Peptides against a protein of PDB entry 3VZA. Designs and how they scored, part 103

Target 1, 98 residues: chain A of PDB entry 3VZA
Amino acid sequence: RVERLCKSKELFEERLGLEIRRIHNEQLQFIFRHIDHKDPDKPYMFTLSINEQGDYEVTSCTPPLDCISEFQLKVRETNNFSAFIANIRKAFTALSFK
Target 2, 62 residues: chain B of PDB entry 3VZA
Amino acid sequence: AAYVTQLYYKISRIDWDYEVEPARIKGIHYGPDIAQPINMDSSHHSRCFISDYLWSLVPTAW

## One batch from the design tools (peptide; made by RFdiffusion4, then SolubleMPNN)

Design b2_p21_4_s2 (from b2_p21_4, 10 letters changed)
Fold by OpenDDE base, seed 5:
Structure b2_p21_4_s2 (fold): chain B 98 residues (1-98), chain C 62 residues (1-62), chain A 21 residues (1-21)
Amino acid sequence: as target 1 above (98 residues)
Amino acid sequence: as target 2 above (62 residues)
Amino acid sequence: VVILPEVFDDKTDDLLKKLLK
């Protein structure tokens, strides 16, 4: 089971180009790669926590996204975490062309 | 690793086939209505293309 | 409707809390 879980994690990381890490102050860091086709290893990342009210809160975004605050609002309203992450990746992808 | 793999599923709705060779990207994507197979030869595509393709399976509608 | 394995059936909020704590 442990081996399967490790393999699963590795497959997701490589194939989705998404790494998920726990960092200080009870935050999750989401690191996207494979965004810029000219530089596949260039990271695009944001950090996420659950605040005192129990709501998702984006605590950082690098590079910054104009839409990130709206996405935070949307995920709080819809609880569609999948769309939240996918839209962030789409936004990073769009940013990589600028 | 159990929780993070569950999170990957929550995000992507993909379940990998772990019994195939690494060069074969095989699994199932579970959409809201229809489950679709994934079956790619990674040697035929760039890493960025593969990721873009897989993410294209994930709906962005809120 | 897709029937998911039990291993994938946790609520997202609970899952994230487990990862954060």
Scores: peptide ipSAE 0.499, ipTM 0.938, DockQ to the pose 0.057
Fold by OpenDDE base, seed 4:
Structure b2_p21_4_s2 (fold): chain B 98 residues (1-98), chain C 62 residues (1-62), chain A 21 residues (1-21)
Amino acid sequence: as target 1 above (98 residues)
Amino acid sequence: as target 2 above (62 residues)
Amino acid sequence: VVILPEVFDDKTDDLLKKLLK
């Protein structure tokens, strides 16, 4: 089972170009790659925590996204975490063309 | 690894067929209404194209 | 009745909390 889980994780990381890491201060780091077709290994990342109110909170975003605060509001309202992550990737993709 | 793979599923709604050869990207994407098969030859596509395609399966409507 | 595997059943909120701790 452990081997299967490790394999699955590796497949997700490579195929989605998304790495998920637990970092200090009870945060998750989401690292997107494969965004810039000219530089596939260039990372686009954000960090996420659950604040004292129990709400999702973006604690950093590199490079910064103008829409990240709105997305944080939307995910708190809808609890649609999938759309939250997908929209962030979409925004990073748009940013890569500038 | 169990929790992170669960999170990947919550995000992407993709279930991989992990037993096929590495060059074959096989799985199922579970949408709200339909399930779509994934079956790609990775040697025919760039890493960016593959990722873009897979993410295109994930709805962005809130 | 079809039941999803355990790996697919956790609420996202709870899952994230587990990952954060």
Scores: peptide ipSAE 0.494, ipTM 0.937, DockQ to the pose 0.054
Fold by OpenDDE base, seed 2:
Structure b2_p21_4_s2 (fold): chain B 98 residues (1-98), chain C 62 residues (1-62), chain A 21 residues (1-21)
Amino acid sequence: as target 1 above (98 residues)
Amino acid sequence: as target 2 above (62 residues)
Amino acid sequence: VVILPEVFDDKTDDLLKKLLK
């Protein structure tokens, strides 16, 4: 089971181009790659925590996204975490064309 | 690895067939109403294309 | 009958909390 889970994680990381790390201060770091077709290894990142109120809070976003605050509101309203992550990736993708 | 794998599923709704050869991207995407197979030859596509395709399976509607 | 993946056994909020801590 452990081997299966590890392999699954690796497959997700490579195929989705998404790495998820636990970092300091009880945060998750989401690292997107494969965004820029001209620079597939360029990372697009954001960090996430659950604040004292129990709400999702984006603690950083690199490069910055003007829509990230709105997405934070949306995920708090809908609890659609999948759409939250997907929309962030979509926004990063759009940014890569600028 | 268990928790992060669960999170990947929560995000993507993809379940990989992890026992196939590495060059074969095989799995199932579970949509809200239907499940569809994923079956790609990775040698035919760039990593970016593969990622873009897989993410295209994930709805962005809130 | 569709069988869900074994990894689907927790609510997202609880799962995230487990990952964060």
Scores: peptide ipSAE 0.496, ipTM 0.938, DockQ to the pose 0.056
Fold by OpenDDE base, seed 1:
Structure b2_p21_4_s2 (fold): chain B 98 residues (1-98), chain C 62 residues (1-62), chain A 21 residues (1-21)
Amino acid sequence: as target 1 above (98 residues)
Amino acid sequence: as target 2 above (62 residues)
Amino acid sequence: VVILPEVFDDKTDDLLKKLLK
């Protein structure tokens, strides 16, 4: 089971181009790759925490996204975490074409 | 690793077939209404194309 | 391919909290 779980994580990281890691101060770091077809290894990332009120809070975004604050509001309203992550990736993709 | 793999499923709704050869990207995407099989030969596509395709399966509607 | 509910039944926010600890 442990071996399968490790393999699962590796497959998701490679195939989705998304790495998820815990970092300091009770935060999760989401690192997207495979965004820029000309530079597949270029990272696009954001960090996330849960604040004192229990709400999702984006603590950093690199490169910055104009829409990130709106997405934070949307995920708090809808609790649709999947759409939250997918929309962020979509925004990073759009940014890579500028 | 159990928690992060659960999170990947919460995000993508994809379940991989772990018994196939590494070059075969095989699994199932569970949409809200239907389950769609995934079956790709990774040697025929770029890493970026594969990722873009898989993410295209994930709804962005809030 | 079978997804067992026991493995994926945690609420997302609870799952995230577990990851943050």
Scores: peptide ipSAE 0.492, ipTM 0.937, DockQ to the pose 0.061

Design b2_p21_4_s3 (from b2_p21_4, 12 letters changed)
Fold by OpenDDE base, seed 3:
Order: sequence, then C-alpha cells, then structure tokens
Structure b2_p21_4_s3 (fold): chain B 98 residues (1-98), chain C 62 residues (1-62), chain A 21 residues (1-21)
Amino acid sequence: as target 1 above (98 residues)
Amino acid sequence: as target 2 above (62 residues)
Amino acid sequence: VEILPEVVDENTDDLLKKLNE
C-alpha cells in the first residue's frame, strides 16, 4: 500500500502537473506546471491556509490573479474545493496567453 | 503520502490504474453523474496536453 | 530558472482534515 501511495503521488504530480507542498505556518503550496505549452516547467503557484475563523485564505499567488479573491469567496460560500483548484488552474492558463 | 493522495482525489476525483505500463495513462474519473474512463498513450501527447485534458474532466461549476 | 520556496514537509494531514470538515 505504501508503494502504491508513493506511486500515486508521482502519477498525480506528473499527469496533473500539480505539486502540493506543506510549508511553514500550516500552509499548503500548490504548484502548477504544464500550463504554458511553450514553457511546460514554468511554475504557477498559490499558497493556502485556514485562518483562525476556519475560512480558506489564499496567502500568496504567483503570478498574481485578479480573480483569486473572488475564488476565495466562492470556495468559502460553496466549500467546493475541487472547483476552486480547477478554476485557479484555468485562470493561470488564461494568464499564460497574455 | 496517504494524505496528499487523498487530497489529489478530493481535487481531481481520479483513481489511477496502477497495474499498467508507465506509458499508459489509465484510470477513472468519477463525475457527479457517471464514471468516465481514462485511457491515453502518453507517448502520443505532450505533457501539457495530457494535463489540460485531465483537468478538463474536473468540473469548474461552483 | 525556476525558484521555489523551501519545502518544510509533505504532510497535509492537518489541513486535509480541516478541508474535509
């Protein structure tokens, strides 16, 4: 099972182009790659925490997204974390064409 | 790795087939209505195309 | 050149538990 779990993580990282890291102060860092077809290894990142009120909070976003605050509001309202991450990736993809 | 893989499933709703050869991207995406099989030859596509395709399976409706 | 913040660990348990509440 442990071997499968390790393989699973590797498969997700490569196939989704998404790396998830825990960083200081109980934050998760989400690193998207495979966004820019001209530069597949270029990272698009954001960090996420849960604040003292229990709400999702985006603590950084690189490159910045003008829609990130709206997405933070949406995920707080809907608790649809999957859509939250997917929409961020879509936004990064759109940004890569600018 | 158990927790991060659980998070990946929470995000993507994809379950991989771990018994196939490395070049085969095979699994199941569990959408709200039906389960959709995934079956791709990675050698036929760019990394970006593969990722874009897989993410296209994930609903963005809030 | 890719510059990434230092990784502390890959333990997502605490946040995962909160996300699943």
Scores: peptide ipSAE 0.107, ipTM 0.912, DockQ to the pose 0.449
Fold by OpenDDE base, seed 5:
Structure b2_p21_4_s3 (fold): chain B 98 residues (1-98), chain C 62 residues (1-62), chain A 21 residues (1-21)
Amino acid sequence: as target 1 above (98 residues)
Amino acid sequence: as target 2 above (62 residues)
Amino acid sequence: VEILPEVVDENTDDLLKKLNE
């Protein structure tokens, strides 16, 4: 049901502080909020695509993360997409304290 | 919206209880071991705390 | 500095499908 799906999406967005958007050139944009407790609406984001080889590729990251290339390698090796996203959020959280 | 909700589940492994009042954050987290219930009163916590708590349920081990 | 698209590109559904395979 459309109503249930819409509600589900809204609950995930608010509770996880994660918005997922489809953008041009077959990319997904992941927008984290609720990272900085002093500025809960401040976005931390990255974009993701699947390249011609079929591998996950991070096409942008704002603010930049030193570990993002390593995480891209790890998700390609493990296919653990959940850990991939969770580790990125963890890294953004750590960055917000610098 | 079906695919995006599937993606959220793939990421979080959370299934929400949709039959409760909006202020109640209720659901189940399906981790690698035993499923754990989620049951919070959102009025008692900040948005950041709620998000941090929920993400703490998601394993970061590769 | 931080740019957010105003409109979702519905033509990227294939990526969501691929991610959920």
Scores: peptide ipSAE 0.225, ipTM 0.917, DockQ to the pose 0.591
Fold by OpenDDE base, seed 2:
Structure b2_p21_4_s3 (fold): chain B 98 residues (1-98), chain C 62 residues (1-62), chain A 21 residues (1-21)
Amino acid sequence: as target 1 above (98 residues)
Amino acid sequence: as target 2 above (62 residues)
Amino acid sequence: VEILPEVVDENTDDLLKKLNE
């Protein structure tokens, strides 16, 4: 089971180009790669926590996204975490063309 | 690893077939209504294309 | 610029679990 889970994680990381790290202060770091086709290894990342109110809170976003605050609001309203992550990736993708 | 894989599923709704050869990207994406099989030859695509394709399976509607 | 944590916080399992709820 452990081997399967580890392999699954590796597959997700490579195929989705998304790495998820646990970092200090009970945060998760989401690192997107494979965004810029000219520079596939360039990371696009944000960090996420659950604040004192129990709400998702983006604690950092690099590069910054104009829409990140709106997405934070949306995920709090809808609890659609999948759409939240997907929309962030979509936004990073759009940014990579600038 | 258990939690992170659960999170990946929560995000992507993809279940990988982890027993196939490394060059084969095989799995199932579970949409709200229809399960979509994934079956790609990774050697025929760039990493970015593969990622873009897989993410395209994930709905962005809130 | 790639900014990654130097040390993984193993105590974030609870957060990860909460995110999966």
Scores: peptide ipSAE 0.084, ipTM 0.910, DockQ to the pose 0.674
Fold by OpenDDE base, seed 4:
Order: C-alpha cells, then structure tokens, then sequence
Structure b2_p21_4_s3 (fold): chain B 98 residues (1-98), chain C 62 residues (1-62), chain A 21 residues (1-21)
C-alpha cells in the first residue's frame, strides 16, 4: 500500500505537473510545471492556508494573477476546490503566453 | 502520502491504474455526469501536452 | 488497504488540515 501511494503521488506530480508541498505556518504550496511549452520546468506557484475564520486564503502567488482574489472569493462561495485549482492553472497558462 | 493522494483526487477526480508500464498513462476521470477512461502512450506526447490534456478534463465551472 | 474514489468523502479543507499535521 505504501509503495502504491508513493507511486500514485509521483504519477500525479509528473502527469498533472502539480507538486503539493507543506510549508511553514500550516500552509500548502502548489507548484505547477508544464505550463510553458517552451520551458516545461518553469514553476508557477501559489500558497494556500486556512485563516482564523476557516476560509481559504491565498497567501502568495508567483507570478501574480489578477484573478486570484476573485477565485478566492469563488471557492469560498462554492467550496469547489477542484474548479479553484483548475482555474488557477488556466490563468497561469494564459499568463505564459504574454 | 495517503492524504496527498486524496487531495489529488479531490482536485483532478482522476484514479490512476498504476499497475501498467510507465509509458502508459491509464486511468479514469470521474466527471459529474460521466466517467471517462484515460489511456495514452506518453512516448507520443510532450509532458506539457499530457498535462494540458489531463487538466482539460477537469471542469472549471464553479 | 487502498483509498478508493468511493471512499473519498472528506471536505477539502479537512484534508488540508490533515496534511498540515
């Protein structure tokens, strides 16, 4: 089971180009790669925490996204975390063409 | 690793078939209405294309 | 024991909290 879980994690990381890391202050760092086809290893990142009110809070975003505040609002309203992450990736993808 | 794999599933709704050879990307995406099989030969595609394709399966509607 | 999609029913925020333990 442990081996399968480890393999599953590695498959997700490689195939989705998404690494999830725990960082200080009870935050998660989401690192997207495979965004820029000309530079597949270029990272696009954001960090996420749950604030004192129990709401999702984006604590950093690199490179910055104009839409990140709106997405934070939407995920709080809908609790659709999947759409939240997918929309962020979509936004990073759009940014990579600029 | 159990929690992170659960998180990946919550995000992507993908369940991998990790018993196949590494070159075969095989699994199932569970959408809200239908389950869609995934079956790709990774040697035929770039890493970026594979990722883009898989993410295209994930709905962006809130 | 394998965690299957049918068993994954936790809220994402709960999963995030568990990951931060």
Amino acid sequence: as target 1 above (98 residues)
Amino acid sequence: as target 2 above (62 residues)
Amino acid sequence: VEILPEVVDENTDDLLKKLNE
Scores: peptide ipSAE 0.244, ipTM 0.922, DockQ to the pose 0.062

Design b2_p21_4_s4 (from b2_p21_4, 11 letters changed)
Fold by OpenDDE base, seed 3:
Structure b2_p21_4_s4 (fold): chain B 98 residues (1-98), chain C 62 residues (1-62), chain A 21 residues (1-21)
Amino acid sequence: as target 1 above (98 residues)
Amino acid sequence: as target 2 above (62 residues)
Amino acid sequence: VVIHEEVFDENTNKLLEKLNK
C-alpha cells in the first residue's frame, strides 16, 4: 500500500523526469529534469496555484518561458492539464537548445 | 503519495506495471484513441531518451 | 492507477480538487 505508493512516485519521477512538490500557500512545484541531454540533472521548473478567481496561475517559471502566459490562458480555456504540462516540457526542451 | 500519483496519471495517462523487474519499463498509455503498451529495456536507453519517448506519447493539442 | 487512496494535505487540496473536477 504505502510502499507501492512510494514506488509509484519514484517510477514517475525517474521515468518522466518530473518531480512534483507541495509548497506553501496551496501551490505545486513542477521540476523537470532529463531535458538537456548534455546535463540530464539540470532542473527546469515552474510553480502553479489556483488564484482567487479559481483559475490556474503560474506563479514562477525558471528559466522563464515566453510562452508560459499563453499556455496559462490555454489551460484556463480548455482545462487540458495534460497538454498544459506537456507543452511546458516541450518549451523547456526547445529552450535547452539555445 | 496517492495524490501525486493521481497527478502523474492526469498528466501522462500512464499506468505502470509494478510487478516487473526494475530494468523493465512496462505500462500502458491511455491516449485519446487506442491505449498503447509501454515495454522498454531501460538498460538500452539513456534517461533522457526514455523521458523524451514517454513524453512523446502525451498529446500537446489543446 | 492509484486513485483516492489517501487524503490530500491542506497545501494542495485546492489545486488538486480543481484537477479532479
Scores: peptide ipSAE 0.287, ipTM 0.922, DockQ to the pose 0.133
Fold by OpenDDE base, seed 4:
Order: structure tokens, then sequence, then C-alpha cells
Structure b2_p21_4_s4 (fold): chain B 98 residues (1-98), chain C 62 residues (1-62), chain A 21 residues (1-21)
């Protein structure tokens, strides 16, 4: 089972181009790659925490996204975490064309 | 890796077939209404195309 | 199907808390 879980993680990282890391102060870092087809290894990342009120809070976003505040509001309203992450990736993708 | 793989599932709703050869990307995407199989030959596609395709399976509607 | 050892709500708040420990 442990071997299977480790392999599963590796498959997700490579195939989705999404790495998830634990960072200081009880935050998660989400690192997208495979965004820019001309530079597949270029990272697009954001950090996420649960604030004192128990709400999702984006603590950093690199490169910055104009829509991130709206997405934070939406995920708090809908609790649709999947759509939250997918929309961020979509936004990063759009940004990569600029 | 149990928790992170659970998170990946909550994000993507993808379940991988981990027993196939590395060049074969096989799994199932569990959408809101129907489950759809994933079956790709990774040697025929770029890493970016593969990722874009898989993410295209994930609904962005809130 | 992915096996979940623990039950988490759909908003993944509890999962995030556990991941950061």
Amino acid sequence: as target 1 above (98 residues)
Amino acid sequence: as target 2 above (62 residues)
Amino acid sequence: VVIHEEVFDENTNKLLEKLNK
C-alpha cells in the first residue's frame, strides 16, 4: 500500500504537473508546471492556508493573478476546492500567453 | 503519501491504474455525472499536452 | 477507486489541517 501511494503521488505530480508541498506556518504550496509549452519547467505557484476563521486564504501567488481574490471568495462560498485549483491553473495558463 | 494522494483525488477526481507500464497513462476520471476512462500513450504527447488534457477533464464551474 | 483512510468533507479543510502537521 505504501508503495502504491508513493507511486500514485509521483504519477499525479508528473501527469498533472502539480506538486504539493508543506511549508512553514501550516501552509500548502501548490506548484504548477507544464503551463508554458515553450518552457514546461517554469513554475507557477501559490500558497494556501486555513486562517483563524477557518477559511481558505491564499497567502502568496507567483506570478500574481488578478483573479485570485475572486477565486478565494468563490471557494469560500461554494467549497468547491476542485474548481478552485482548476480555475487557478486556467488563469496561470492564460497568463503564460502574455 | 496517503493524505496528499487524497488531496489529489479531491482536486482532480482521477484514479490512476498504477499497474500499467510507465508509458501508458491509464485511469478513470469521476465527473459529476459520469465516469470517463483515461487511456493515453505518453510517448505520443508532450508533457504539457498531457497535463492540459487531464486538467480539461476537471470542471471549472463553481 | 482511491482509498481514503479518513473521511473529509468536500471543502478539504480537515485534510489541509492534517497535511500541514
Scores: peptide ipSAE 0.290, ipTM 0.921, DockQ to the pose 0.068; fails the geometry check
Fold by OpenDDE base, seed 5:
Structure b2_p21_4_s4 (fold): chain B 98 residues (1-98), chain C 62 residues (1-62), chain A 21 residues (1-21)
Amino acid sequence: as target 1 above (98 residues)
Amino acid sequence: as target 2 above (62 residues)
Amino acid sequence: VVIHEEVFDENTNKLLEKLNK
């Protein structure tokens, strides 16, 4: 069972190019790779917490995204976390073409 | 690992087939209306293409 | 997919609790 869970994580990390790390101050770091086809290992990342009000809060974004504040608002309104993450990846992808 | 795999499912709505050969990317994407099979040979595609394809399955509508 | 009853760290649990509401 534990072995299967570990395998599952590895499959998701490689296939989605998304690593999820637990970091200090009750935050999660989301690291996207496989964004830039010329540099597949280049990381695009943001950190997320649940603030004292219980709301999603993006605490950092590297490289910065102009749309990240709007996405934070949208996920608070809709609670559609899947769309939140997918839209961030889409935005990072668009940024990689600049 | 149990928690993070739950997060991956909530994000992607993908369930992998864990019994297939390593080079086979096989699973099911559970969309809002229908479930779609995933079945591709990773040796035929770049890592970036595979990721882009899988993420294309995830709706971006809020 | 079933929510597993494994031991989870506090950071992940906090987010998962939010996601499961």
Scores: peptide ipSAE 0.280, ipTM 0.922, DockQ to the pose 0.145; fails the geometry check
Fold by OpenDDE base, seed 1:
Structure b2_p21_4_s4 (fold): chain B 98 residues (1-98), chain C 62 residues (1-62), chain A 21 residues (1-21)
Amino acid sequence: as target 1 above (98 residues)
Amino acid sequence: as target 2 above (62 residues)
Amino acid sequence: VVIHEEVFDENTNKLLEKLNK
């Protein structure tokens, strides 16, 4: 069981190009790779926490995204976490072409 | 590792087949409608293509 | 899909609890 869980993490990291890391102060770091086809290992990342009000809060975004504040608002309204992450990846992808 | 597996499923709605050869990307994507199979030979695609394809399965509508 | 029940560490509990609602 433990072996499967470890394997699952490895498969998701490689296939989605998404690493999820636990960091201090009840935050998660999301690191996207495989965004830039010319530089597949270039990281695009953001950190996320739940603030004192219980709301999703993006605490950092590198590189910065103009749309991140709107996405934070949308995920607070809809609680669609999947769409939240997918839209961030789409935004990073668009940014990589600029 | 269990926590991150749960997060990945919440995000992607993908369940992998863990019994196939490493080069075979096989699983099921559970969308809102009908579950769709995933079955790719990773040796025939770039890492970026594979990731882009898998993410294309994830709805972006809020 | 099998979702395993476990106690997550302090750094992730708060966020995961919200995600699992």
Scores: peptide ipSAE 0.269, ipTM 0.921, DockQ to the pose 0.125

Design b2_p21_5_s1 (from b2_p21_5, 11 letters changed)
Fold by OpenDDE base, seed 3:
Structure b2_p21_5_s1 (fold): chain B 98 residues (1-98), chain C 62 residues (1-62), chain A 21 residues (1-21)
Amino acid sequence: as target 1 above (98 residues)
Amino acid sequence: as target 2 above (62 residues)
Amino acid sequence: EVVIPEELDYVDEEMFKKLLE
């Protein structure tokens, strides 16, 4: 089972171009790659925590996204974490064309 | 590793086929109404294309 | 309606919080 889980993680990282790290202060760092086809290894990332109120909170976003605050609101309202992450990736993708 | 793989599933709704050769990207994407098979030869596509394709399977509607 | 195996649909907010720990 452990081997399967490790392999699963590696497959997701490579195929989705999404790395998830646990970092200091009980945060998760989401690192997207494979966004810019001209620079596939260029990272697009944000960090996420759960605040004292128990709500998802984006603590950083690099490069910055003007829509991130709205997405944070939406995920709090809908609890649709999948859409949250997917929309962030879509936003990063759009940004890569600018 | 268990928690992160759970999170990946929560995000992508993809279940990989772990028994195929490394060059084969095979799995199932579970949507709310339909399950779609994934079956790609990674040697035929760029990493970016593969990622874009897989993410295109993930609904963005809130 | 697609039936997802129960073993695959096991992620909830509690598990996410555990990941943050």
Scores: peptide ipSAE 0.226, ipTM 0.922, DockQ to the pose 0.042
Fold by OpenDDE base, seed 4:
Structure b2_p21_5_s1 (fold): chain B 98 residues (1-98), chain C 62 residues (1-62), chain A 21 residues (1-21)
Amino acid sequence: as target 1 above (98 residues)
Amino acid sequence: as target 2 above (62 residues)
Amino acid sequence: EVVIPEELDYVDEEMFKKLLE
């Protein structure tokens, strides 16, 4: 079972190009790779926490996204976390073409 | 605490087939309306293409 | 109770619960 879970994590990381880390102060770091086809290993990342009000809060975004504050509002309204992450990846992808 | 793989499923809605050879990317994406089979030969595609394709299965509608 | 092996990455209970809502 442990071996299966380890394999699962590795498959997700490689195939989605998404690494998820728990970092200090009860935050999650989401690291996207495979965004820039010319530089597949270039990381695009953001960090996420739950604030004192219990709401999702993006604590950092590198490179910065103009739409990140709107996405934060949307995920608070909808609780659609999947769409939240997918939209961020789409935004990073669009940014990589500029 | 909970396993990160559960979070990956929450995000992607993908269930992998763990019994195939490493070069075969096989699984199922469970969308709201339809289940989409995944079956790719990784040797035929770049890492970026594979990731882009898989993410294209994830709806972005709020 | 779920015991997470040290070799696996995990999310703390509070964050995970909120993310899964």
Scores: peptide ipSAE 0.170, ipTM 0.913, DockQ to the pose 0.204
Fold by OpenDDE base, seed 5:
Structure b2_p21_5_s1 (fold): chain B 98 residues (1-98), chain C 62 residues (1-62), chain A 21 residues (1-21)
Amino acid sequence: as target 1 above (98 residues)
Amino acid sequence: as target 2 above (62 residues)
Amino acid sequence: EVVIPEELDYVDEEMFKKLLE
């Protein structure tokens, strides 16, 4: 089963172009690739933690997104983590056309 | 790896078919009301197209 | 209190914390 889980992780990383990492200070880093069709390996990333109040908090976003604070509010209100991640990717995609 | 794969499923709602050849991207996307099959030949598409397509399956409504 | 639709499989804080372990 461990082998299957490792394969699953690799398939998701490659096919979704999304890597998820644990980083310092109890944060998760979400790294999107395959955003810029001219540079598929260019990373678009943000970091996420749970603050002292128990709320999701975006601690960094590179490149910055004007909408990230609104998305943080929305995920706190809805707990729709899927939509949260998908909307961030959508925003990064739009930004890549600048 | 168990937790991260669970997270990927919760994000994407995709369940892969792990028994097919690597060049075949096969699985099922579970939407709120309907499950839709995924069945792509990766050799026919760019990595970016594949990712864009798969993410297009994920609803963005809050 | 937030009402979450039953069709939504949300990620809760517990799962998030487990990912950080």
Scores: peptide ipSAE 0.240, ipTM 0.921, DockQ to the pose 0.043
Fold by OpenDDE base, seed 1:
Structure b2_p21_5_s1 (fold): chain B 98 residues (1-98), chain C 62 residues (1-62), chain A 21 residues (1-21)
Amino acid sequence: as target 1 above (98 residues)
Amino acid sequence: as target 2 above (62 residues)
Amino acid sequence: EVVIPEELDYVDEEMFKKLLE
């Protein structure tokens, strides 16, 4: 079972191009790769925490996204975490063409 | 790794087939209405294409 | 029909916090 879980994580990281890391101050870092077809290893990142009110809070975004604040509002309203992550990736993808 | 794999599933709704050769990307995407099989030969596609394709399965509607 | 294990489908804020441990 442990072996399966480790393999599962590795498959998700490679196939989705998404790494999830624990970082300081009780935050998760989401690292997207495979965004820029010219530079597949270029990282696109954001960090996420739950604030004192219990709401998802984006604590950083690199490169910055002008839509990230709206997405934070949307995920708080809908609790659709999947759409939240997918929309961020979509935004990073659009940014990579500029 | 248990919690992170659960998070990956919550995000992607993909369940992998772990009993195939590494170059074969097989699994099932569970959409809200229908489940779709995934079956790709990774040697025929770039890493970016594979990722883009898999993410295209994930709805972006809030 | 494929049955999805509930344990794999369950992610909430408490689960998020457990990821940080």
Scores: peptide ipSAE 0.214, ipTM 0.921, DockQ to the pose 0.044

